# Peptides against a protein of PDB entry 7C96: the designs that were tried, part 59

Target 1, 73 residues: chain A of PDB entry 7C96
Amino acid sequence: PVIPDDFRCPISLELMKDPVIVSTGQTYERTCIEKWLQAGHGTCPKTQQTLTSTVLTPNYVLRSLIAQWCEAN

## One batch from the design tools (peptide; made by RFdiffusion4, then SolubleMPNN)

Design b2_p21_6_s3 (from b2_p21_6, 13 letters changed)
Fold by OpenDDE base, seed 5:
Structure b2_p21_6_s3 (fold): chain B 73 residues (1-73), chain A 21 residues (1-21)
Amino acid sequence: as target 1 above (73 residues)
Amino acid sequence: DEKKKEEEKEKAKKILEEIEK
């Protein structure tokens, strides 16, 4: 089945397993965004906006939606 | 629309290559 765009990480383009929200409101796979930050970047990969914080907030709602989708497909 | 998706895809690939090196 076709994976909904909102369920794909903007970086890996794969189905997210541990989605996290950055300060700009964009959601990424935790592993991907952590690697981006560790590489010395301080911007949002998707929007190029400067991150006001490096805190990553788990997107539990999206995680749940993805889990439900995976169970159904 | 489709062009924008392709540009987005290319951008993502470049980022992925950088973080996975």
Scores: peptide ipSAE 0.428, ipTM 0.831, DockQ to the pose 0.539
Fold by OpenDDE base, seed 4:
Structure b2_p21_6_s3 (fold): chain B 73 residues (1-73), chain A 21 residues (1-21)
Amino acid sequence: as target 1 above (73 residues)
Amino acid sequence: DEKKKEEEKEKAKKILEEIEK
């Protein structure tokens, strides 16, 4: 089945397994955004906005939605 | 719609390339 766009990481374009929210409110796969930050970037990949914080907040709601979708499909 | 999707895909590819370096 077709994966909903909201369930795909903006970077990998793959189904997110560990979605995290950055300071701009965008959600990414943890691994992807961490690599981006480790590469020395301080902006949001999707919006190019400067990150006010490097804290990554787990998106539990989305994670649950994705899990539910995976179970149903 | 398809155009935007393609643009996002291309952007993603470049970002992915960057983080893979």
Scores: peptide ipSAE 0.425, ipTM 0.831, DockQ to the pose 0.736
Fold by OpenDDE base, seed 2:
Structure b2_p21_6_s3 (fold): chain B 73 residues (1-73), chain A 21 residues (1-21)
Amino acid sequence: as target 1 above (73 residues)
Amino acid sequence: DEKKKEEEKEKAKKILEEIEK
């Protein structure tokens, strides 16, 4: 079945398993955004806005929604 | 919107190339 766009990482374009939120409010797969930050970038890949923090907050709501979707499909 | 989807796809590819270095 077709994966909802909101469930795909903006970087990998794959279904997220460990979604995290950056300071701009965008959500990415943890491994993807960590690699981006480790490469020396301080901006949001999706919006190009400067990150006010490098803290990654788990998106538990989305994680749950994705899990539910996976169980149903 | 196929155009926007393609733009996002291309952008994602460029980012992947950067983080996979």
Scores: peptide ipSAE 0.422, ipTM 0.830, DockQ to the pose 0.702
Fold by OpenDDE base, seed 3:
Structure b2_p21_6_s3 (fold): chain B 73 residues (1-73), chain A 21 residues (1-21)
Amino acid sequence: as target 1 above (73 residues)
Amino acid sequence: DEKKKEEEKEKAKKILEEIEK
């Protein structure tokens, strides 16, 4: 089945397993955004907005939704 | 919107290439 766009990481374009929210409200796969930040970037890959914080907040709601989708498909 | 969707895809590829270096 086709993976919903909202379940794909904006960077890897793959199904997210550990989705995290950045300060701009965008969600990415943890591994992807961490690599981006470690490369010296301080902006949101999707919006190019400057991140006001480098804190990554787990998106438990989306994680649960993805898990439910995977179980059903 | 299909045009913008393709643009986002190309943008994502460039970012991915950078973080994988």
Scores: peptide ipSAE 0.420, ipTM 0.829, DockQ to the pose 0.548

Design b2_p21_6_s4 (from b2_p21_6, 17 letters changed)
Fold by OpenDDE base, seed 3:
Structure b2_p21_6_s4 (fold): chain B 73 residues (1-73), chain A 21 residues (1-21)
Amino acid sequence: as target 1 above (73 residues)
Amino acid sequence: SLKKKLEELKKAEEIRKEIEA
């Protein structure tokens, strides 16, 4: 089955396992965005907007939706 | 625009190369 675009990390383009939300509202795979930030970047990969915070908030809703999709497919 | 979209895709690819290499 085709994986919904909303379930793919904008960076890795792979199905997200641990999706997190950045200050701009965009969601990424935790490991991907952490690597980006650790490399010294302070912008959102997708929008290129400056991040107002480096806090990563777990996207539990999306995580659950992805899990449900995986179980059904 | 189409040009803008293409630039965004190229930037995303650049980011992938940086963090995944």
Scores: peptide ipSAE 0.464, ipTM 0.834, DockQ to the pose 0.276
Fold by OpenDDE base, seed 2:
Structure b2_p21_6_s4 (fold): chain B 73 residues (1-73), chain A 21 residues (1-21)
Amino acid sequence: as target 1 above (73 residues)
Amino acid sequence: SLKKKLEELKKAEEIRKEIEA
C-alpha cells in the first residue's frame, strides 16, 4: 500500500516509528533528527530555518495515526 | 520553480548521506 506523505520522515523518507516535533513545527523520525543535531547542525532539515530550541517533542497523535494505519494495511 | 525544487531535493539527499552513512 502507498504510505501517506505525512507519515514519512522528511529525512529518511521511511514510515516514522517515533515521530518528534522540532521548534519549527516540522516532524521527523527521532533517530534521524538526533543524528542531525549531534552532527552539530542547528537548522531544520526541511525548512532550513534556525531552530530556537533543540528540544524534541513526541508527536503522539501522529504516532497513533501511523499505528492505526499499519494495523489496517 | 524547477530550479528551486531540484535544489531542495539535492539538499535533502545531502542530509541523508550525512546522517545515514
Scores: peptide ipSAE 0.440, ipTM 0.825, DockQ to the pose 0.282
Fold by OpenDDE base, seed 4:
Structure b2_p21_6_s4 (fold): chain B 73 residues (1-73), chain A 21 residues (1-21)
Amino acid sequence: as target 1 above (73 residues)
Amino acid sequence: SLKKKLEELKKAEEIRKEIEA
């Protein structure tokens, strides 16, 4: 089945397993965004906006939606 | 637009190459 775009990480383009929200409101796979930050970058990959914080907030709602989708497909 | 979408895809590819290398 076709994976909804909202369930794919903007970086890896794969189904997210541990989605996290950055300060700009965009969601990424945790490992992807952490590697980006560790590489010395301080911008949002999707919007190129400067991150006001490096805190990564788990997107539990999306995580649940993805889990439900996986169970149904 | 198609142009904007293409640019976003190229940027994402660039990022993937960097973090996955």
Scores: peptide ipSAE 0.471, ipTM 0.838, DockQ to the pose 0.405
Fold by OpenDDE base, seed 1:
Structure b2_p21_6_s4 (fold): chain B 73 residues (1-73), chain A 21 residues (1-21)
Amino acid sequence: as target 1 above (73 residues)
Amino acid sequence: SLKKKLEELKKAEEIRKEIEA
């Protein structure tokens, strides 16, 4: 089945397994955004906005939705 | 809108090349 756009990481374009939210409200796969930050960047990949924080908040709601989708498809 | 989406995809590709290299 076609994977919903909201379930794909904006960077990897793959189904997210560990989605995390950055300060701008955008969600990415944890490993992807961590690599971006480790490379010395302080901006949001999708919006190019400067991050007010480097804290990554787990998107439990999305994680659950993706899990439910995977079970049905 | 299509132009904006294309630009976003190009930027994402650039980022992928950097972090996945």
Scores: peptide ipSAE 0.469, ipTM 0.837, DockQ to the pose 0.406

Design b2_p21_7_s1 (from b2_p21_7, 11 letters changed)
Fold by OpenDDE base, seed 4:
Structure b2_p21_7_s1 (fold): chain B 73 residues (1-73), chain A 21 residues (1-21)
Amino acid sequence: as target 1 above (73 residues)
Amino acid sequence: EEEELEELLEKLREERQKLLE
């Protein structure tokens, strides 16, 4: 089945396992965005907006939705 | 690790390019 766009990491393009929200409100796979930040980038990969914070907030709702989708598909 | 990051960045670039088209 086709993975919903909202369930795929904008960086890896893969189904997210540990989705986290950045300051811009966009969600990425934790490992992907961490690597991006560690590389010295201070912008949101998808929107190119400057991040006001490097704090990564777990997107538990999305994680749950993805889990449900995985169970159904 | 670097290679992995490069691959991810390339994928992102490709997706952005598609969106711009």
Scores: peptide ipSAE 0.060, ipTM 0.624, DockQ to the pose 0.039
Fold by OpenDDE base, seed 1:
Structure b2_p21_7_s1 (fold): chain B 73 residues (1-73), chain A 21 residues (1-21)
Amino acid sequence: as target 1 above (73 residues)
Amino acid sequence: EEEELEELLEKLREERQKLLE
């Protein structure tokens, strides 16, 4: 089935398993954004905006939606 | 590990390029 764009990580382009929100409000797969930050980048991969914080907030709502989608498809 | 990151970054660059077209 076709994976909704909002369920794909902007970096890996794969279905997210552990989605996290960055300071710009964009959501990424945790492992992907962590690698990006560890590489020394201080910007949001999707928007190129400077990150005001490196804190990663779990996107529980999206995680739940993805889980529901996986069960139905 | 580094190769995996490079591949992910390349995918991101390609997607951004498509959006800018």
Scores: peptide ipSAE 0.061, ipTM 0.624, DockQ to the pose 0.039
Fold by OpenDDE base, seed 3:
Structure b2_p21_7_s1 (fold): chain B 73 residues (1-73), chain A 21 residues (1-21)
Amino acid sequence: as target 1 above (73 residues)
Amino acid sequence: EEEELEELLEKLREERQKLLE
C-alpha cells in the first residue's frame, strides 16, 4: 500500500521507525536528523529555518499512528 | 556512512526541486 506522506521522513523519504521532533516542529527519522546535525548543519532540512536547539524529542503520537497503520496494512 | 548521508541529501534535494516545478 501507499505510505502516507506524513509517515515518511523528509530526508530518507522512507517510513519512520523512530520519529523525533526538532525545534521547528518538523519530524524526522532519528538516525537521519542526527547525521544531518553531526555533519555540521544547524538548520531544519525541510524548512531551512535555523534550529534554536539541537534537542530531539520523540514523537510518540506519530510513532503510535505509524504502528497502527502498519498493523492494518 | 558518508555515502549514505550524501544519498539522503540528494533525495532531499530532488524533493525540493520537485516542489519548485
Scores: peptide ipSAE 0.054, ipTM 0.618, DockQ to the pose 0.039
Fold by OpenDDE base, seed 5:
Structure b2_p21_7_s1 (fold): chain B 73 residues (1-73), chain A 21 residues (1-21)
Amino acid sequence: as target 1 above (73 residues)
Amino acid sequence: EEEELEELLEKLREERQKLLE
């Protein structure tokens, strides 16, 4: 099925399973953004904005929406 | 692991390029 753009990780371009929000408000797959940060990057991959924090916040709303979409498709 | 990251970065670059076109 056609995956909604908002459900795809900007890094992997795949359906997110564990979406997390960075300080810029963008959402990524946890494993992808963690690897990005571990590589020494301090910017948001999608927007290239400087991250004010490296804290990753689970996007439970999006996780739920993706789960619902997966069940329906 | 490093190879996987390189692939992800490449995909990201491709996506950015598409957005600019």
Scores: peptide ipSAE 0.062, ipTM 0.629, DockQ to the pose 0.039

Design b2_p21_7_s2 (from b2_p21_7, 11 letters changed)
Fold by OpenDDE base, seed 2:
Structure b2_p21_7_s2 (fold): chain B 73 residues (1-73), chain A 21 residues (1-21)
Amino acid sequence: as target 1 above (73 residues)
Amino acid sequence: EEEELLQKLLEELKKKQEELE
């Protein structure tokens, strides 16, 4: 089935398993955004906006929605 | 590895560009 765009990581373009939110409000797969930050980047990959923080907040709601979608499809 | 991530982002941008055309 077609994966909803909101369930895909902007970096990996794959279904997210551990989605995290950055300071700009965008969500990415944890491993993907961590590698981006470790590479020395301080901007949001999707929006190019400067990150006000490098803190990654787990998106539990989206994680749950994705899990439900996976069970149904 | 960084290059890999950048390549994926570029791929997404190209996809979006095609949708706009």
Scores: peptide ipSAE 0.045, ipTM 0.483, DockQ to the pose 0.040
Fold by OpenDDE base, seed 3:
Structure b2_p21_7_s2 (fold): chain B 73 residues (1-73), chain A 21 residues (1-21)
Amino acid sequence: as target 1 above (73 residues)
Amino acid sequence: EEEELLQKLLEELKKKQEELE
């Protein structure tokens, strides 16, 4: 079935399995954003805004929603 | 490392191309 856009990582464009929130409020797949940061970038890939923090916060709510969607489809 | 963002851009361009067809 069609995967909701909100469930796709802005970088990989794939269904997120470990979604994390960056300082700008955007959510990405953990591995994708970590690679981006490790490459020396300090901006949000989607918005190009400078990250005020490199802390990645697990998006448990979205993770749960995605899991529920996967179970139903 | 910019490969994934490039892919996103390509997908967006493809979408626009389809809309023009």
Scores: peptide ipSAE 0.030, ipTM 0.437, DockQ to the pose 0.035
Fold by OpenDDE base, seed 4:
Structure b2_p21_7_s2 (fold): chain B 73 residues (1-73), chain A 21 residues (1-21)
Amino acid sequence: as target 1 above (73 residues)
Amino acid sequence: EEEELLQKLLEELKKKQEELE
């Protein structure tokens, strides 16, 4: 079935398994955003906004929603 | 690297645009 846009990582364009929130409020797959940051980038990939922090916060709610969607589809 | 990502996002948006037309 069609994967909801909010469940896709903006970087990988794939269903997120370990979604994390960046300082701009956008959510990405952990591994994807980590690689982006490690590459020396300090902006949000999707919005191009400067990140005020490199801290990645697990998006447990989204993770749960994705899991529920996967179970239903 | 950033350009590649932007290109991917652009392509995704174009795909969505096409589906809506």
Scores: peptide ipSAE 0.042, ipTM 0.464, DockQ to the pose 0.040
Fold by OpenDDE base, seed 1:
Structure b2_p21_7_s2 (fold): chain B 73 residues (1-73), chain A 21 residues (1-21)
Amino acid sequence: as target 1 above (73 residues)
Amino acid sequence: EEEELLQKLLEELKKKQEELE
């Protein structure tokens, strides 16, 4: 089935397993955004906005929604 | 690295464009 766009990581374009939110409010797969930050970037990959913080907040709601979607599909 | 990401997204958009045509 077609994966909802909101469930795909903007970087990997794959179904997210460990979604995290950055300071700009965008959500990415943890491993993807961590690699981006470790590469020395301080901007949001999707919006190119400067990140006010490098803290990654788990998006538990989205994780749950994705899990539910996976169960149904 | 940023250019690589943008290039990847551009390629995916082109792919979607082809699929919709």
Scores: peptide ipSAE 0.035, ipTM 0.454, DockQ to the pose 0.039

Design b2_p21_7_s3 (from b2_p21_7, 13 letters changed)
Fold by OpenDDE base, seed 2:
Structure b2_p21_7_s3 (fold): chain B 73 residues (1-73), chain A 21 residues (1-21)
Amino acid sequence: as target 1 above (73 residues)
Amino acid sequence: DEELEKLLKELQEKLKQEELA
């Protein structure tokens, strides 16, 4: 089945399992964005905007939607 | 848009090649 774009990590391009939101509002797979930040980057990969915080907020709504999608497909 | 896509691809490649870098 075709995976909705909103369910794919902008970095890995794969279905997200642990989606997290960065300060710019963009969502990434946790492991992907953590590696990006650990590499010394302080910007949002997708928008190139400077992150005002390195805090990663779990996107529970999206996680639930993805889980539901996976169960149905 | 096209420039952004190229930029993103470069970032993706860097992350995949260097991982945790």
Scores: peptide ipSAE 0.086, ipTM 0.651, DockQ to the pose 0.077
Fold by OpenDDE base, seed 1:
Structure b2_p21_7_s3 (fold): chain B 73 residues (1-73), chain A 21 residues (1-21)
Amino acid sequence: as target 1 above (73 residues)
Amino acid sequence: DEELEKLLKELQEKLKQEELA
């Protein structure tokens, strides 16, 4: 089935398994955004906005929604 | 930003290859 856009990482374009939120409010797959940050980037890949923090917050709600979707499909 | 787009595409390609491996 077609993966909902909100369930796909803006970087990998794949279904997120460990979604995390950056300071801009955008959500990415943890491994993807970590690689981006480790490369020395200080901006949000999706919006190009400067990150006010490099702290990554787990998106538990989205993680749960994705899990439910996976169970149904 | 073209440079950003290239970097993201490059990252996407690497991730894709890693997943297939």
Scores: peptide ipSAE 0.092, ipTM 0.648, DockQ to the pose 0.045
Fold by OpenDDE base, seed 3:
Structure b2_p21_7_s3 (fold): chain B 73 residues (1-73), chain A 21 residues (1-21)
Amino acid sequence: as target 1 above (73 residues)
Amino acid sequence: DEELEKLLKELQEKLKQEELA
């Protein structure tokens, strides 16, 4: 089945397993955004906005929705 | 991670094109 765009990481374009929210409100796969930050970038890959914080907040709701989708498909 | 670098470059290129459009 076709994976909903909202369930794909903007970086890897793959189904997210550990989605996290950055300061701009965008969600990415944890490993992808961590690598981006570790490479010295201080911006949001999708919006190119400067991150006001490097804190990554787990997106539990989306994680649950993705899990439910995977179970149904 | 060559794959990640490739994906990031592609993403940034798309963003650049969208901005130019």
Scores: peptide ipSAE 0.076, ipTM 0.626, DockQ to the pose 0.045
Fold by OpenDDE base, seed 5:
Structure b2_p21_7_s3 (fold): chain B 73 residues (1-73), chain A 21 residues (1-21)
Amino acid sequence: as target 1 above (73 residues)
Amino acid sequence: DEELEKLLKELQEKLKQEELA
């Protein structure tokens, strides 16, 4: 089945398992964005916008939607 | 941005290898 683009991490290009939202509003796989930040970057990988915060907010709604999609496919 | 693209590709490759392992 075709995975919806919004369900894929912009970095890994894989189906997200632990999606988190950054300050710019973009969502990434937690592990991916953490590695990016740990590498010393302070920008959003996808948009290149400066992050106003390094806080990562779990996207529980998206996680649930992805889980439901996986169960159906 | 070529530098950003390169870095992202490298990260993607590392993640891919970790997933396969």
Scores: peptide ipSAE 0.087, ipTM 0.646, DockQ to the pose 0.043

Design b2_p21_7_s4 (from b2_p21_7, 14 letters changed)
Fold by OpenDDE base, seed 1:
Structure b2_p21_7_s4 (fold): chain B 73 residues (1-73), chain A 21 residues (1-21)
Amino acid sequence: as target 1 above (73 residues)
Amino acid sequence: DEELLRQLELLEQEKRQKELE
């Protein structure tokens, strides 16, 4: 089935398992964005905006939506 | 994950390219 774009990590392009939100509001797979940050980057991969914080907030709503989609497909 | 590394590298390159413009 076709995976909704909002369910795919902008970095890995795969279905997100542990989606997290960065300060810019964009959501990424936790492991992907952590590697990006650990590589020394301080910007949002998708928008190139400077991150005001490196705190990663779990996107529980999206995680739930993805889980529901997986159950239905 | 090789694909992840490739994507990250591509993003880094695109970032640098934009900064050069």
Scores: peptide ipSAE 0.099, ipTM 0.633, DockQ to the pose 0.048
Fold by OpenDDE base, seed 3:
Structure b2_p21_7_s4 (fold): chain B 73 residues (1-73), chain A 21 residues (1-21)
Amino acid sequence: as target 1 above (73 residues)
Amino acid sequence: DEELLRQLELLEQEKRQKELE
């Protein structure tokens, strides 16, 4: 089935398993964004905006939506 | 994780390109 674009990580382009929100409001796969930050980047990969914080907040709502989609497909 | 490395490099290239424009 076709994966909704909002369910795919902007970095890996794959279905997110552990989606997290950065300070800009964009959501990424945890492992992907962590590697990006650890590589020395301080910007949001998708928007190129400077991050005001490196704190990653779990996107529980999206995680739930993805889980529901996976169960239905 | 070849796919991640490829995407990260692409993003870095796009960032540099925008800075040059």
Scores: peptide ipSAE 0.097, ipTM 0.627, DockQ to the pose 0.048
Fold by OpenDDE base, seed 2:
Structure b2_p21_7_s4 (fold): chain B 73 residues (1-73), chain A 21 residues (1-21)
Amino acid sequence: as target 1 above (73 residues)
Amino acid sequence: DEELLRQLELLEQEKRQKELE
């Protein structure tokens, strides 16, 4: 089945398993964005906006939506 | 998204460079 775009990590282009939100409001797979930050980048991969913080917030709502989608498909 | 792809390529290059060191 076709995976909804909002459920795919902008970096890996795969279904997110551990989605996290960056300061710009964009959501990525945790491992992907962590690698990006560890590489020394201070911008949001998707928007190129400068991050005001490197804190990653779990996107529990999206995680739940993805889980529901997986169960139905 | 062309710009995203550019940034991802940079990330990949940095990874390769790190592996060579």
Scores: peptide ipSAE 0.083, ipTM 0.609, DockQ to the pose 0.056
Fold by OpenDDE base, seed 4:
Structure b2_p21_7_s4 (fold): chain B 73 residues (1-73), chain A 21 residues (1-21)
Amino acid sequence: as target 1 above (73 residues)
Amino acid sequence: DEELLRQLELLEQEKRQKELE
């Protein structure tokens, strides 16, 4: 089945397992965005906006939706 | 993860391109 765009990490393009939200409101796979930040980047990969914070907030709702999708497919 | 590295490189290239414009 085709993975919904909202369920795919903008970086890896894969189904997110541990989605996290950055300060711009965009969601990424935790490991992907952490690697991006650790590489010295301070921008949002998708929007190129400067991050006001490097805090990563777990997107529990999306995680749940993805889990439900996986169970149904 | 080769795909991740490729995507990151692409993003970095796009960032550099924007900065050059």
Scores: peptide ipSAE 0.097, ipTM 0.627, DockQ to the pose 0.049

Design b2_p21_8_s1 (from b2_p21_8, 9 letters changed)
Fold by OpenDDE base, seed 2:
Structure b2_p21_8_s1 (fold): chain B 73 residues (1-73), chain A 21 residues (1-21)
Amino acid sequence: as target 1 above (73 residues)
Amino acid sequence: SEEEELLKIQKQFEEEMKKLE
């Protein structure tokens, strides 16, 4: 089935397993955004906005929604 | 399109990762 756009990581384009939210409000796969930050980038990959923080907040709601979708499909 | 933008981001990411490897 077609994966909902909101369930795909903007970087990997794959179904997110550990979605995290950056300071801009965008959500990415944890491993992807961590590599991006470790590479020295201080911007949001999707919006190019400067990150006010490098803190990554787990998106529990989305994680749950993805899990539910996976169970149904 | 949004898909095109996402593909660009992916390519940029991959290129940056190659520089680190």
Scores: peptide ipSAE 0.220, ipTM 0.775, DockQ to the pose 0.961
Fold by OpenDDE base, seed 3:
Structure b2_p21_8_s1 (fold): chain B 73 residues (1-73), chain A 21 residues (1-21)
Amino acid sequence: as target 1 above (73 residues)
Amino acid sequence: SEEEELLKIQKQFEEEMKKLE
């Protein structure tokens, strides 16, 4: 079935398994954003805004929603 | 479009990762 846009990582364009929130409020797949940061980037891939923090916060709500969607589809 | 912009992000990401290989 068609994956909801909100459930897809802005980088990989795939269903997120471990969604994390960056300082700008955008959510990405953990592995994708970590690679981006490790490559020396300090900006939000989607908004190009400078990240005020490199802390990645697990998006448990979205993770749960994705899990529920996967169970139903 | 939004999808077009996302594709640009993906391409940029892939290019940056390729440089590290």
Scores: peptide ipSAE 0.394, ipTM 0.841, DockQ to the pose 0.968
Fold by OpenDDE base, seed 1:
Structure b2_p21_8_s1 (fold): chain B 73 residues (1-73), chain A 21 residues (1-21)
Amino acid sequence: as target 1 above (73 residues)
Amino acid sequence: SEEEELLKIQKQFEEEMKKLE
């Protein structure tokens, strides 16, 4: 079935497995955003805004929603 | 469109990762 847009990583365009929130409020797949940051970038891939922090906050709510969606589809 | 912008983000990401190889 069609994956809801909110469940897809803005970078990989795939269903997120470990979604994390950056300082701008955008959510990405952990592995994707970590690679971005490790490459020396300090901006949000989607918004191009400068990140006020490189701390990645797990989006447990979204992770749960995705899991529920996967179970139903 | 939003989808087009997402594709641009992905392309940018891939290009940046390629530079690390």
Scores: peptide ipSAE 0.419, ipTM 0.849, DockQ to the pose 0.956
Fold by OpenDDE base, seed 4:
Structure b2_p21_8_s1 (fold): chain B 73 residues (1-73), chain A 21 residues (1-21)
Amino acid sequence: as target 1 above (73 residues)
Amino acid sequence: SEEEELLKIQKQFEEEMKKLE
């Protein structure tokens, strides 16, 4: 089935398994954004905005929504 | 399109990761 855009990582374009929120409010797959940050980048991949923090906040709500979608599809 | 823009993001990511290899 067609994966909802909000459920796909902006980087990998795949269904997110461990979605995390960056300081800009955008959500990415944890592994993707961590690699980006570890590479020395301090910007949001999607918006190019400078990150005010490198703290990654788990998006549990989205994770749950994705899980529900997967169960139904 | 939005999809096209996302592909650009992905490409950029891949290129940056490749630089580290």
Scores: peptide ipSAE 0.417, ipTM 0.847, DockQ to the pose 0.947

